Peptides against a protein of PDB entry 2XVC. Designs and how they scored, part 4

Target 1, 50 residues: chain A of PDB entry 2XVC
Amino acid sequence: ITERELLDYIVNNGGFLDIEHFSKVYGVEKQEVVKLLEALKNKGLIAVES

## One batch from the design tools (peptide; made by RFdiffusion4, then SolubleMPNN; aimed at target 1 V11 E20 L37 S50; its pose is not in this set)

Design b2_p25_1_s1
Fold by OpenDDE base, seed 1:
Structure b2_p25_1_s1 (fold): chain B 50 residues (1-50), chain A 25 residues (1-25)
Amino acid sequence: as target 1 above (50 residues)
Amino acid sequence: FREKLLKNPKLKIKVTEKGLEYLKE
């Protein structure tokens, strides 16, 4: 999964992301999801609210 | 940040204006 794809998923999911669920459903390691989120955050594309 | 997200995996994410514009490209 790419950063763009994850960002698109977040938008389409109303901003909600369950890392455990996402990892399980899409077969992406939880650590990889977090790494992508960190990249998105560092690029100023997202902010984690809760 | 990484450990924080792994510890609390149910997240609410704000997509910034920059993020929205990024997706439109």
Scores: peptide ipSAE 0.715, ipTM 0.914, DockQ to the pose 0.926
OpenDDE base, seeds 2, 3, 4, 5: peptide ipSAE 0.712, 0.711, 0.711, 0.712; ipTM 0.911, 0.911, 0.912, 0.912

Design b2_p25_4_s2
Fold by OpenDDE base, seed 1:
Structure b2_p25_4_s2 (fold): chain B 50 residues (1-50), chain A 25 residues (1-25)
Amino acid sequence: as target 1 above (50 residues)
Amino acid sequence: MIKVGKYKIKLTEKGKKYLEEEKAK
């Protein structure tokens, strides 16, 4: 999965992301999802809220 | 540091522009 694909998923999912769920459904390692999110955040493309 | 969990994520204006540019390719 690419940063663009993850970003698109987030938008299409109303901004909600459950990393563990995403990992299970799409077969992407949790650490890879975290890596991509960190990259998007560091690039100033997203704001992460909990 | 982002941990495994549930999040609400917002696109910044920069993020919105990025996505539009990527889709336009």
Scores: peptide ipSAE 0.728, ipTM 0.906, DockQ to the pose 0.926
OpenDDE base, seeds 2, 3, 4, 5: peptide ipSAE 0.728, 0.727, 0.728, 0.727; ipTM 0.906, 0.906, 0.906, 0.906

Design b2_p25_6_s2
Fold by OpenDDE base, seed 4:
Structure b2_p25_6_s2 (fold): chain B 50 residues (1-50), chain A 25 residues (1-25)
Amino acid sequence: as target 1 above (50 residues)
Amino acid sequence: MISPDAKYKIKITEKGKEYLKKYKE
C-alpha cells in the first residue's frame, strides 16, 4: 500500500484508523502502516489524535 | 509516537487536503 492509498482510506473512513483492524483486513503489516502514517505526519499532511 | 496497537482519529491538514485535490484530479 502507498501513502496515497492509506491517505485515501483515512479520508473515506471518516478519519478513523484502527491499525490492528486495517492490518487484518488489508494484509498490511502493522509496522508498515505505522511507517506510512509517520511519513504522512512528517510531510504535514495529517494530524494524529487519540 | 504512533503505536501499532492504537486506534487513531486522524485529521487531514489543509496541506493534506490540497495534496488530495492535486493528486485526485
Scores: peptide ipSAE 0.710, ipTM 0.902, DockQ to the pose 0.928
OpenDDE base, seeds 1, 2, 3, 5: peptide ipSAE 0.709, 0.708, 0.707, 0.708; ipTM 0.902, 0.903, 0.903, 0.905

## One batch from the design tools (peptide; aimed at target 1 I46 A47)

Design b2_p27_2_s3 (made by RFdiffusion4, then SolubleMPNN; its pose is not in this set)
Fold by OpenDDE base, seed 1:
Structure b2_p27_2_s3 (fold): chain B 50 residues (1-50), chain A 27 residues (1-27)
Amino acid sequence: as target 1 above (50 residues)
Amino acid sequence: FAEYLLKNPKLKIKLTEKGKKYLEESR
């Protein structure tokens, strides 16, 4: 999964992301999802509100 | 940040203005 694909998913999902659920459904390691989120955050594209 | 996300996996994520512009420009 790419940063853009994850970003699109987030937007299409109303901003909600469950890392555990996402990992299971899409077969992406949780660490990979987190890495992508960190990249998006570091680029200033997202703000995370857990 | 990574450890926090792993411990709190249910997230509500907001696009910044930069993020919104990024999406608009890339579509």
Scores: peptide ipSAE 0.741, ipTM 0.928, DockQ to the pose 0.941
OpenDDE base, seeds 2, 3, 4, 5: peptide ipSAE 0.739, 0.739, 0.740, 0.739; ipTM 0.927, 0.928, 0.928, 0.928; seed 5 fails the geometry check

Design b2_p27_6 (made by RFdiffusion4)
Pose (drawn by RFdiffusion4):
Structure b2_p27_6 (pose): chain A 50 residues (1-50), chain P 27 residues (1-27)
Amino acid sequence: as target 1 above (50 residues)
Amino acid sequence: EEEEELEEEEEEEEEREESQLHIKVLV
């Protein structure tokens, strides 16, 4: 998936992401989700919590 | 066997909670 898609998903999910659940449902490797989240973070597009 | 099953369930719950993130979108 693209960074845009992950961001759109996060916004539509109320700013929440369960990496384990997301990987299971959408078939994206956990490390690929983490890699996309780091890019979003480094671009200043998201503030990660917890 | 019952105590081992409960410990495994607790560990799985903790790992699940650690995989959850709350995210603020800045756009």

Design b2_p27_6_s1 (made by RFdiffusion4, then SolubleMPNN; from b2_p27_6, 9 letters changed)
Fold by OpenDDE base, seed 1:
Structure b2_p27_6_s1 (fold): chain B 50 residues (1-50), chain A 27 residues (1-27)
Amino acid sequence: as target 1 above (50 residues)
Amino acid sequence: EEEEERRRREEEEERRRKSRLKIKVLV
């Protein structure tokens, strides 16, 4: 999955991301999801709330 | 059996709650 696909998923889910659910549904390791989130954060496209 | 199933559901819900992030989209 790409950063864009993850971003679109977050937007479509009202800004909620369940890492465990996402990992199971998309067959992506939790570590890869975290890496994609870090990339999006570093680009200034997202912020993690709390 | 019902108590073990209840406990498994509660543990799974707690794991799901801990894995949920609120993301602010800044785009």
Scores: peptide ipSAE 0.520, ipTM 0.850, DockQ to the pose 0.715
OpenDDE base, seeds 2, 3, 4, 5: peptide ipSAE 0.519, 0.517, 0.517, 0.516; ipTM 0.849, 0.849, 0.849, 0.848

## One batch from the design tools (peptide; aimed at target 1 V11 V48)

Design b2_p28_1 (made by RFdiffusion4)
Pose (drawn by RFdiffusion4):
Formats: C-alpha cells, structure tokens, sequence
Structure b2_p28_1 (pose): chain A 50 residues (1-50), chain P 28 residues (1-28)
C-alpha cells in the first residue's frame, strides 16, 4: 500500500492503528507498515503516540 | 503494536476553525 493509503486509513480510523490487526486484515507485512509509518513521521505528516 | 496517531494537517485545520469561531463570538 502507499503512504497516502495508510494515512487515509489512519484518519478514517480515528487516528488509531493496531499494526498486528492491520497486517492481519490488509495483508501488509508488519515491517512494511512500520516502514510506511516512519516515512509519514519523517515527512512530519503524523505524530505517533503510545 | 497499538498506536494512537495525530494527523498534523487535521489538527491544524481544527485549530484554525476554533480560532475563527472565537473571532466570530467576539464580533457578536
């Protein structure tokens, strides 16, 4: 999936992401989800918590 | 694995809307 898709998903999910659940449902490797989150974080598009 | 994430664009839009509402209340 693209960074835009993950961001759209996060916004639509109320700013919440369960990596384990997301990987299971959408079939994206956990490390790929982490890689996309890091790119979003480094572009200043998201503030990660917890 | 469970993360709470804030969209910076969405937070900025919400803050701007709140400031506009405050200015409208002062003008009233």
Amino acid sequence: as target 1 above (50 residues)
Amino acid sequence: SKLHIKSIEEVEEEEEEEEEEEEEEEEE

Design b2_p28_1_s1 (made by RFdiffusion4, then SolubleMPNN; from b2_p28_1, 15 letters changed)
Fold by OpenDDE base, seed 5:
Structure b2_p28_1_s1 (fold): chain B 50 residues (1-50), chain A 28 residues (1-28)
Amino acid sequence: as target 1 above (50 residues)
Amino acid sequence: MKLKIRSVEKEKEEEEKKKKEEEELKKK
């Protein structure tokens, strides 16, 4: 999965991401999901609220 | 872990559109 695909998923899901659920559905390790989120945050494309 | 995430990309695009519209309104 790419950073753009993850961002599009978050937007399409109303800004909600369950890392546990996403990892199981997409076959992506939780650590890789966190790394993609950190990359999106460092680019200033997202803000994590809670 | 469940997260709530805001798309800053969309917010910046909307803010830049508002700023351009205000600048065009100030030039008339």
Scores: peptide ipSAE 0.321, ipTM 0.767, DockQ to the pose 0.683
OpenDDE base, seeds 1, 2, 3, 4: peptide ipSAE 0.319, 0.320, 0.319, 0.320; ipTM 0.766, 0.767, 0.766, 0.767

Design b2_p28_1_s3 (made by RFdiffusion4, then SolubleMPNN; from b2_p28_1, 12 letters changed)
Fold by OpenDDE base, seed 4:
Structure b2_p28_1_s3 (fold): chain B 50 residues (1-50), chain A 28 residues (1-28)
Amino acid sequence: as target 1 above (50 residues)
Amino acid sequence: SKLKIVSIEEKKKEEEKRKEEEEKKLKE
């Protein structure tokens, strides 16, 4: 999965992301999901509130 | 567990669209 795809998923999911659930559904390692999130955050595309 | 994430990109796009629409409205 790409950063763009993850971002789109988050937007379409009302701004919520369950890393455990996402990992299981999409077959992506949790570490990879976190890596993508960090990239999005560092690029100023997202902010994590909780 | 769930994370609450704010899409800054989407907010920026929305704001830009609003400004463009307002400008268009003023020039018509």
Scores: peptide ipSAE 0.212, ipTM 0.669, DockQ to the pose 0.699
OpenDDE base, seeds 1, 2, 3, 5: peptide ipSAE 0.212, 0.209, 0.210, 0.211; ipTM 0.669, 0.670, 0.670, 0.669

Design b2_p28_1_s4 (made by RFdiffusion4, then SolubleMPNN; from b2_p28_1, 15 letters changed)
Fold by OpenDDE base, seed 2:
Structure b2_p28_1_s4 (fold): chain B 50 residues (1-50), chain A 28 residues (1-28)
Amino acid sequence: as target 1 above (50 residues)
Amino acid sequence: MKLKITSIKEEEEKKKKEEEEKLKKLKE
């Protein structure tokens, strides 16, 4: 999965992301999801609240 | 882990803003 695909998912999901759920549904490692989020954050494309 | 993305800015929109800021500085 790409950063763009993850971003689109977040947008379509109302700005929410459940990493556990996403990982299971899309077959992506949780670490990979986190890496993509970090990339998006570092590029200033998202801000995250835990 | 559940997250709330509090700010989302499309890359195209970000690039547009960046270009506008560069243009602004050029005109100053």
Scores: peptide ipSAE 0.157, ipTM 0.615, DockQ to the pose 0.421
OpenDDE base, seeds 1, 3, 4, 5: peptide ipSAE 0.158, 0.156, 0.156, 0.153; ipTM 0.617, 0.614, 0.614, 0.617; seed 1 fails the geometry check

Design b2_p28_3_s1 (made by RFdiffusion4, then SolubleMPNN; its pose is not in this set)
Fold by OpenDDE base, seed 5:
Structure b2_p28_3_s1 (fold): chain B 50 residues (1-50), chain A 28 residues (1-28)
Amino acid sequence: as target 1 above (50 residues)
Amino acid sequence: MKLKIKVTEKGKKYLEEEKKKKELLEKL
């Protein structure tokens, strides 16, 4: 999965992301999801609200 | 871990630009 794909998922899911659920459904390692989120955050593309 | 994420205006613009790039590549 790419940064774009994850960002698109977040947008289409109303901003909600369950890392464990996502990992299981899409077959992506949890650490990879976190890595992508950190990249998006560091680029100023997202902010984690809760 | 369940998160609530805010996508910034910069993020929205980035997403659209990246989609356009992907679309261009698919047309080659």
Scores: peptide ipSAE 0.614, ipTM 0.864, DockQ to the pose 0.787
OpenDDE base, seeds 1, 2, 3, 4: peptide ipSAE 0.612, 0.612, 0.611, 0.612; ipTM 0.864, 0.863, 0.863, 0.864

Design b2_p28_3_s3 (made by RFdiffusion4, then SolubleMPNN; its pose is not in this set)
Fold by OpenDDE base, seed 4:
Structure b2_p28_3_s3 (fold): chain B 50 residues (1-50), chain A 28 residues (1-28)
Amino acid sequence: as target 1 above (50 residues)
Amino acid sequence: MKLKIKVTEKGKEFLKKEKEKEKEKKEL
């Protein structure tokens, strides 16, 4: 999965992301999801609200 | 872990541009 794809998912899911659920459904390792989130955050594309 | 994520205006712009790039790539 790409940064774009993950960001698109987040947008389409109302900003909510359950890492465990996402990993299970899309077959992406949890650490990969976290890596992508860190990249998005570092680029100023997202901010974690809670 | 459940997260609530804010997509910044920069993020929204990025997403729009990336989708356009992907569209162009498919048309090559």
Scores: peptide ipSAE 0.656, ipTM 0.882, DockQ to the pose 0.807
OpenDDE base, seeds 1, 2, 3, 5: peptide ipSAE 0.656, 0.655, 0.655, 0.655; ipTM 0.882, 0.882, 0.881, 0.882

Design b2_p28_4_s1 (made by RFdiffusion4, then SolubleMPNN; its pose is not in this set)
Fold by OpenDDE base, seed 1:
Structure b2_p28_4_s1 (fold): chain B 50 residues (1-50), chain A 28 residues (1-28)
Amino acid sequence: as target 1 above (50 residues)
Amino acid sequence: MKEEIEKAKAAGRGLKIKVTEKGKKYLE
């Protein structure tokens, strides 16, 4: 999965992301999802709300 | 941020992500 694909998923999912669920459904390692999220964040494309 | 993501990964809880204007532009 690419950064763009993950970002697109996030947008289409209303900004919600369940890493565990995503990993199971799309067959992507949880650590890979985290890696992509960090990349998106570092590029200023997303912000994690807390 | 990094901690929040890691906690969500470990606990299996959802994350609320805000897509920035830059992110939205990126997808155009």
Scores: peptide ipSAE 0.629, ipTM 0.891, DockQ to the pose 0.371
OpenDDE base, seeds 2, 3, 4, 5: peptide ipSAE 0.628, 0.628, 0.629, 0.628; ipTM 0.891, 0.891, 0.891, 0.891

Design b2_p28_4_s2 (made by RFdiffusion4, then SolubleMPNN; its pose is not in this set)
Fold by OpenDDE base, seed 5:
Structure b2_p28_4_s2 (fold): chain B 50 residues (1-50), chain A 28 residues (1-28)
Amino acid sequence: as target 1 above (50 residues)
Amino acid sequence: MKEVIEKAIKEGRGLRIKVTKKGEEYLK
């Protein structure tokens, strides 16, 4: 999964992301999801609220 | 921010994520 694809998912999921659930459903390693989120955050594309 | 993400993983709780204006533009 790419950064763009993850961002698309977040938008389509109303801004909610359950990493454990996402990992299980989409077969993406949790550490990879975290890596992508950190990249998105560092690029200023997202902010984690809670 | 990484701490928040790590906590979400460990506690099994979801994250509420704000897509910034920059993020919105990125997707267009």
Scores: peptide ipSAE 0.634, ipTM 0.887, DockQ to the pose 0.394
OpenDDE base, seeds 1, 2, 3, 4: peptide ipSAE 0.634, 0.633, 0.633, 0.633; ipTM 0.887, 0.887, 0.886, 0.886

Design b2_p28_4_s3 (made by RFdiffusion4, then SolubleMPNN; its pose is not in this set)
Fold by OpenDDE base, seed 1:
Structure b2_p28_4_s3 (fold): chain B 50 residues (1-50), chain A 28 residues (1-28)
Amino acid sequence: as target 1 above (50 residues)
Amino acid sequence: MKEVIEKAKKAGKGLRIKVTEKGKEYLK
């Protein structure tokens, strides 16, 4: 999965992301999802709300 | 921030993500 694909998923999922669920459904390692999220964040494309 | 993401790796914990204007432009 690419950064763009993950970003697109986030948008289409209303901004919600369940990493565990995503990993199971799309067969992407949780570590990889985190890596992509960090990349998106570092590029200023997303902001994670807490 | 990293901690929040790391904790969300486990089941039952979702993340609420805001796509920035830059992110929106990126997807255009």
Scores: peptide ipSAE 0.630, ipTM 0.894, DockQ to the pose 0.375
OpenDDE base, seeds 2, 3, 4, 5: peptide ipSAE 0.627, 0.628, 0.629, 0.629; ipTM 0.893, 0.894, 0.894, 0.894

Design b2_p28_6_s3 (made by RFdiffusion4, then SolubleMPNN; its pose is not in this set)
Fold by OpenDDE base, seed 1:
Structure b2_p28_6_s3 (fold): chain B 50 residues (1-50), chain A 28 residues (1-28)
Amino acid sequence: as target 1 above (50 residues)
Amino acid sequence: SFADKLLKNPKLKIKLTEKGKEYLEKAR
């Protein structure tokens, strides 16, 4: 999965992301999802809340 | 760490910044 694909998913899902659920559904390692989120955050494109 | 926090609390609410919105608009 690319950063853009993850970002598109986030937007299409109303900003909600369950890393555990996403990992299971899309077969992406949780660590990979987190890495992508960190990249998006570091680029200033997203703010993460939990 | 950021990673540890997200792994411990995996249900996130993510907001697009203005920069993020601009990014998507330019790319679409």
Scores: peptide ipSAE 0.737, ipTM 0.924, DockQ to the pose 0.945
OpenDDE base, seeds 2, 3, 4, 5: peptide ipSAE 0.736, 0.736, 0.735, 0.735; ipTM 0.924, 0.924, 0.924, 0.924

## One batch from the design tools (peptide; made by RFdiffusion4, then SolubleMPNN; aimed at target 1 I10 A47; its pose is not in this set)

Design b2_p29_6_s1
Fold by OpenDDE base, seed 5:
Structure b2_p29_6_s1 (fold): chain B 50 residues (1-50), chain A 29 residues (1-29)
Amino acid sequence: as target 1 above (50 residues)
Amino acid sequence: SEEEERKKKEEEEKEKEKKEKERLRVTVK
């Protein structure tokens, strides 16, 4: 999967990311989802609340 | 039994807490 697919998922879900749900839908490991999220954050495309 | 109900509720709470921790609020720039 791509960073773009993760970004589109977040937008379509009202700005929420369920890591487990995304992992199941796209067939990727949770660690890969986190890596993509960190890449988007480092590019300044997103901010994560936590 | 009351003990089985308590164990079931505790497991259900742990599962809810896990799901909340895996749900992130993300702001798209």
Scores: peptide ipSAE 0.463, ipTM 0.835, DockQ to the pose 0.109
OpenDDE base, seeds 1, 2, 3, 4: peptide ipSAE 0.462, 0.461, 0.460, 0.462; ipTM 0.834, 0.833, 0.833, 0.834

Design b2_p29_6_s2
Fold by OpenDDE base, seed 1:
Structure b2_p29_6_s2 (fold): chain B 50 residues (1-50), chain A 29 residues (1-29)
Amino acid sequence: as target 1 above (50 residues)
Amino acid sequence: MEEERREEERRRREEEERERAERLRVRVT
């Protein structure tokens, strides 16, 4: 999955990301989802609320 | 029996807390 597909998923889900749900649906490891989020965050495209 | 039920309730709470921690709120900027 690309960073863009993850971003589009976040937008379509109203800014909610369930890492477990996303991992199960897209067949992506939880660690890869976290890396894609970090990449989007580093680009300034998203802010993850802690 | 009562200790086993308490342990199952604890495991369920720990699982629900993990599921909540896996649900991130992401602001698109």
Scores: peptide ipSAE 0.422, ipTM 0.810, DockQ to the pose 0.120
OpenDDE base, seeds 2, 3, 4, 5: peptide ipSAE 0.422, 0.420, 0.422, 0.421; ipTM 0.810, 0.809, 0.810, 0.809

Design b2_p29_7_s2
Fold by OpenDDE base, seed 2:
Structure b2_p29_7_s2 (fold): chain B 50 residues (1-50), chain A 29 residues (1-29)
Amino acid sequence: as target 1 above (50 residues)
Amino acid sequence: SAMEEELNKKLAESKAKGHNALRIKVLKR
């Protein structure tokens, strides 16, 4: 999965990302999802909120 | 990693609000 694909998924999912669920559904390692999120954050494309 | 720890913290906070997921704000696309 690419950064763009993950970003599009987040948008289409209302801004919520369940890493556990995503990993199972798309067969992507949790660590890989975290890496992609880090890249998106570092590029100023996303912010993780609480 | 620092990123992983921060995400875990944010996830815990999100769960406390009733969401079993990270809340992501999209700034650019």
Scores: peptide ipSAE 0.703, ipTM 0.912, DockQ to the pose 0.303
OpenDDE base, seeds 1, 3, 4, 5: peptide ipSAE 0.702, 0.703, 0.702, 0.702; ipTM 0.912, 0.912, 0.911, 0.912

Design b2_p29_8_s3
Fold by OpenDDE base, seed 2:
Order: structure tokens, then C-alpha cells, then sequence
Structure b2_p29_8_s3 (fold): chain B 50 residues (1-50), chain A 29 residues (1-29)
């Protein structure tokens, strides 16, 4: 999965991502999801909040 | 190699921390 694909998923999912759920559904390791999120965060496209 | 393994471990730790803290990812406007 690419950064763009993950971003598109987040947008299509109401702007939110459940890492655990996504990992299970798409068969992507949680660590890989986090890596992609960090890239998106560094680009200012997403933010992680409580 | 060793660098890749270290990065993997770090990512796993961060993933666990995010889940444990109940943090959510939100798209910025």
C-alpha cells in the first residue's frame, strides 16, 4: 500500500483511521501503517490526536 | 540489515503506543 492509498482510505473513512482495524482488513502490518502515517504527518496531510 | 530491524522495532513500539493511548488519525484540512 502507498501513502496515497492510505490517505484516500482515511478520507473515505470520514477522516479517521483505526490502525488495528485497518491492519486486519487490508492485511498490512501495523508497523507499516504507522510508517506510512508518519510520512503523511511529516507532509502535513494528517495529524494524530487523542 | 540492522538498521531495518531497528526501524521495524521502533515502528512496532509506536504502533502499540498509539493504540494504547487511544489516539486517532485525522486528516488535516
Amino acid sequence: as target 1 above (50 residues)
Amino acid sequence: AAAEEAARRAAEAEAAALEAAGKKVVVTE
Scores: peptide ipSAE 0.095, ipTM 0.591, DockQ to the pose 0.107
OpenDDE base, seeds 1, 3, 4, 5: peptide ipSAE 0.057, 0.072, 0.046, 0.071; ipTM 0.513, 0.524, 0.422, 0.544

Design b2_p29_8_s4
Fold by OpenDDE base, seed 2:
Structure b2_p29_8_s4 (fold): chain B 50 residues (1-50), chain A 29 residues (1-29)
Amino acid sequence: as target 1 above (50 residues)
Amino acid sequence: EKEEEEEEEEEEKYLKELEEAGKKVTVTE
């Protein structure tokens, strides 16, 4: 999965991301999802809340 | 090659627009 694909998913999911769920459904390691999130954050595309 | 460059430019434009808009993301596990 690419950064763009993850961003599109988040946007289409109302700005919500359940890492565990996403990992399970899309077959992406949780660590990879986090890596992509950090990249998106560093680019100023998202502000991560928990 | 030209097609690839055009696709990259469109992607960059899209990402820039999203950056300007900003997006709050709630992350959970």
Scores: peptide ipSAE 0.270, ipTM 0.739, DockQ to the pose 0.666
OpenDDE base, seeds 1, 3, 4, 5: peptide ipSAE 0.270, 0.270, 0.268, 0.255; ipTM 0.737, 0.737, 0.736, 0.716

## One batch from the design tools (peptide; made by RFdiffusion4, then SolubleMPNN; aimed at target 1 G15 D18 E20 L37; its pose is not in this set)

Design b2_p30_5_s1
Fold by OpenDDE base, seed 3:
Structure b2_p30_5_s1 (fold): chain B 50 residues (1-50), chain A 30 residues (1-30)
Amino acid sequence: as target 1 above (50 residues)
Amino acid sequence: EEALKKAKERARELKAKDPSRRALAIKDLR
């Protein structure tokens, strides 16, 4: 999964992300999801609000 | 933002059910 795909998923999911659920559904390791989120955050593309 | 507000609510609800859950509300800044 790419950063863009993850971001699109988050937006399509109303801004909500359950990392465990996402990992199970898409077969992506939880640490990989976190890595992608860190990249998005560092690029100023997302803000984690909760 | 209503969407973000709802996401925060969903995250809180999931964490209330399972404190170990990593559930997030994320704002798209694009």
Scores: peptide ipSAE 0.762, ipTM 0.936, DockQ to the pose 0.895
OpenDDE base, seeds 1, 2, 4, 5: peptide ipSAE 0.761, 0.761, 0.760, 0.761; ipTM 0.936, 0.936, 0.936, 0.936

Design b2_p30_5_s2
Fold by OpenDDE base, seed 3:
Structure b2_p30_5_s2 (fold): chain B 50 residues (1-50), chain A 30 residues (1-30)
Amino acid sequence: as target 1 above (50 residues)
Amino acid sequence: DKKLEEAKKRAAELKAKDPSRRALAIRDLR
């Protein structure tokens, strides 16, 4: 999964992300999801509010 | 932001049910 795909998913999901659920549904390792989130944050594309 | 507040609520609810659950509310800054 790409950063763009993850971000689009988050937006389409109302800003909500359950990492475990996402991992199970899309077959992406949880650590990979975290890596993508970190990249998005570092690029200033997202802010984690919880 | 109503949508973000709802995401926060969902994340909090999930964490309340399972404290180990990694649930997040995320703001799109694009």
Scores: peptide ipSAE 0.786, ipTM 0.943, DockQ to the pose 0.886
OpenDDE base, seeds 1, 2, 4, 5: peptide ipSAE 0.785, 0.786, 0.785, 0.785; ipTM 0.943, 0.943, 0.943, 0.943

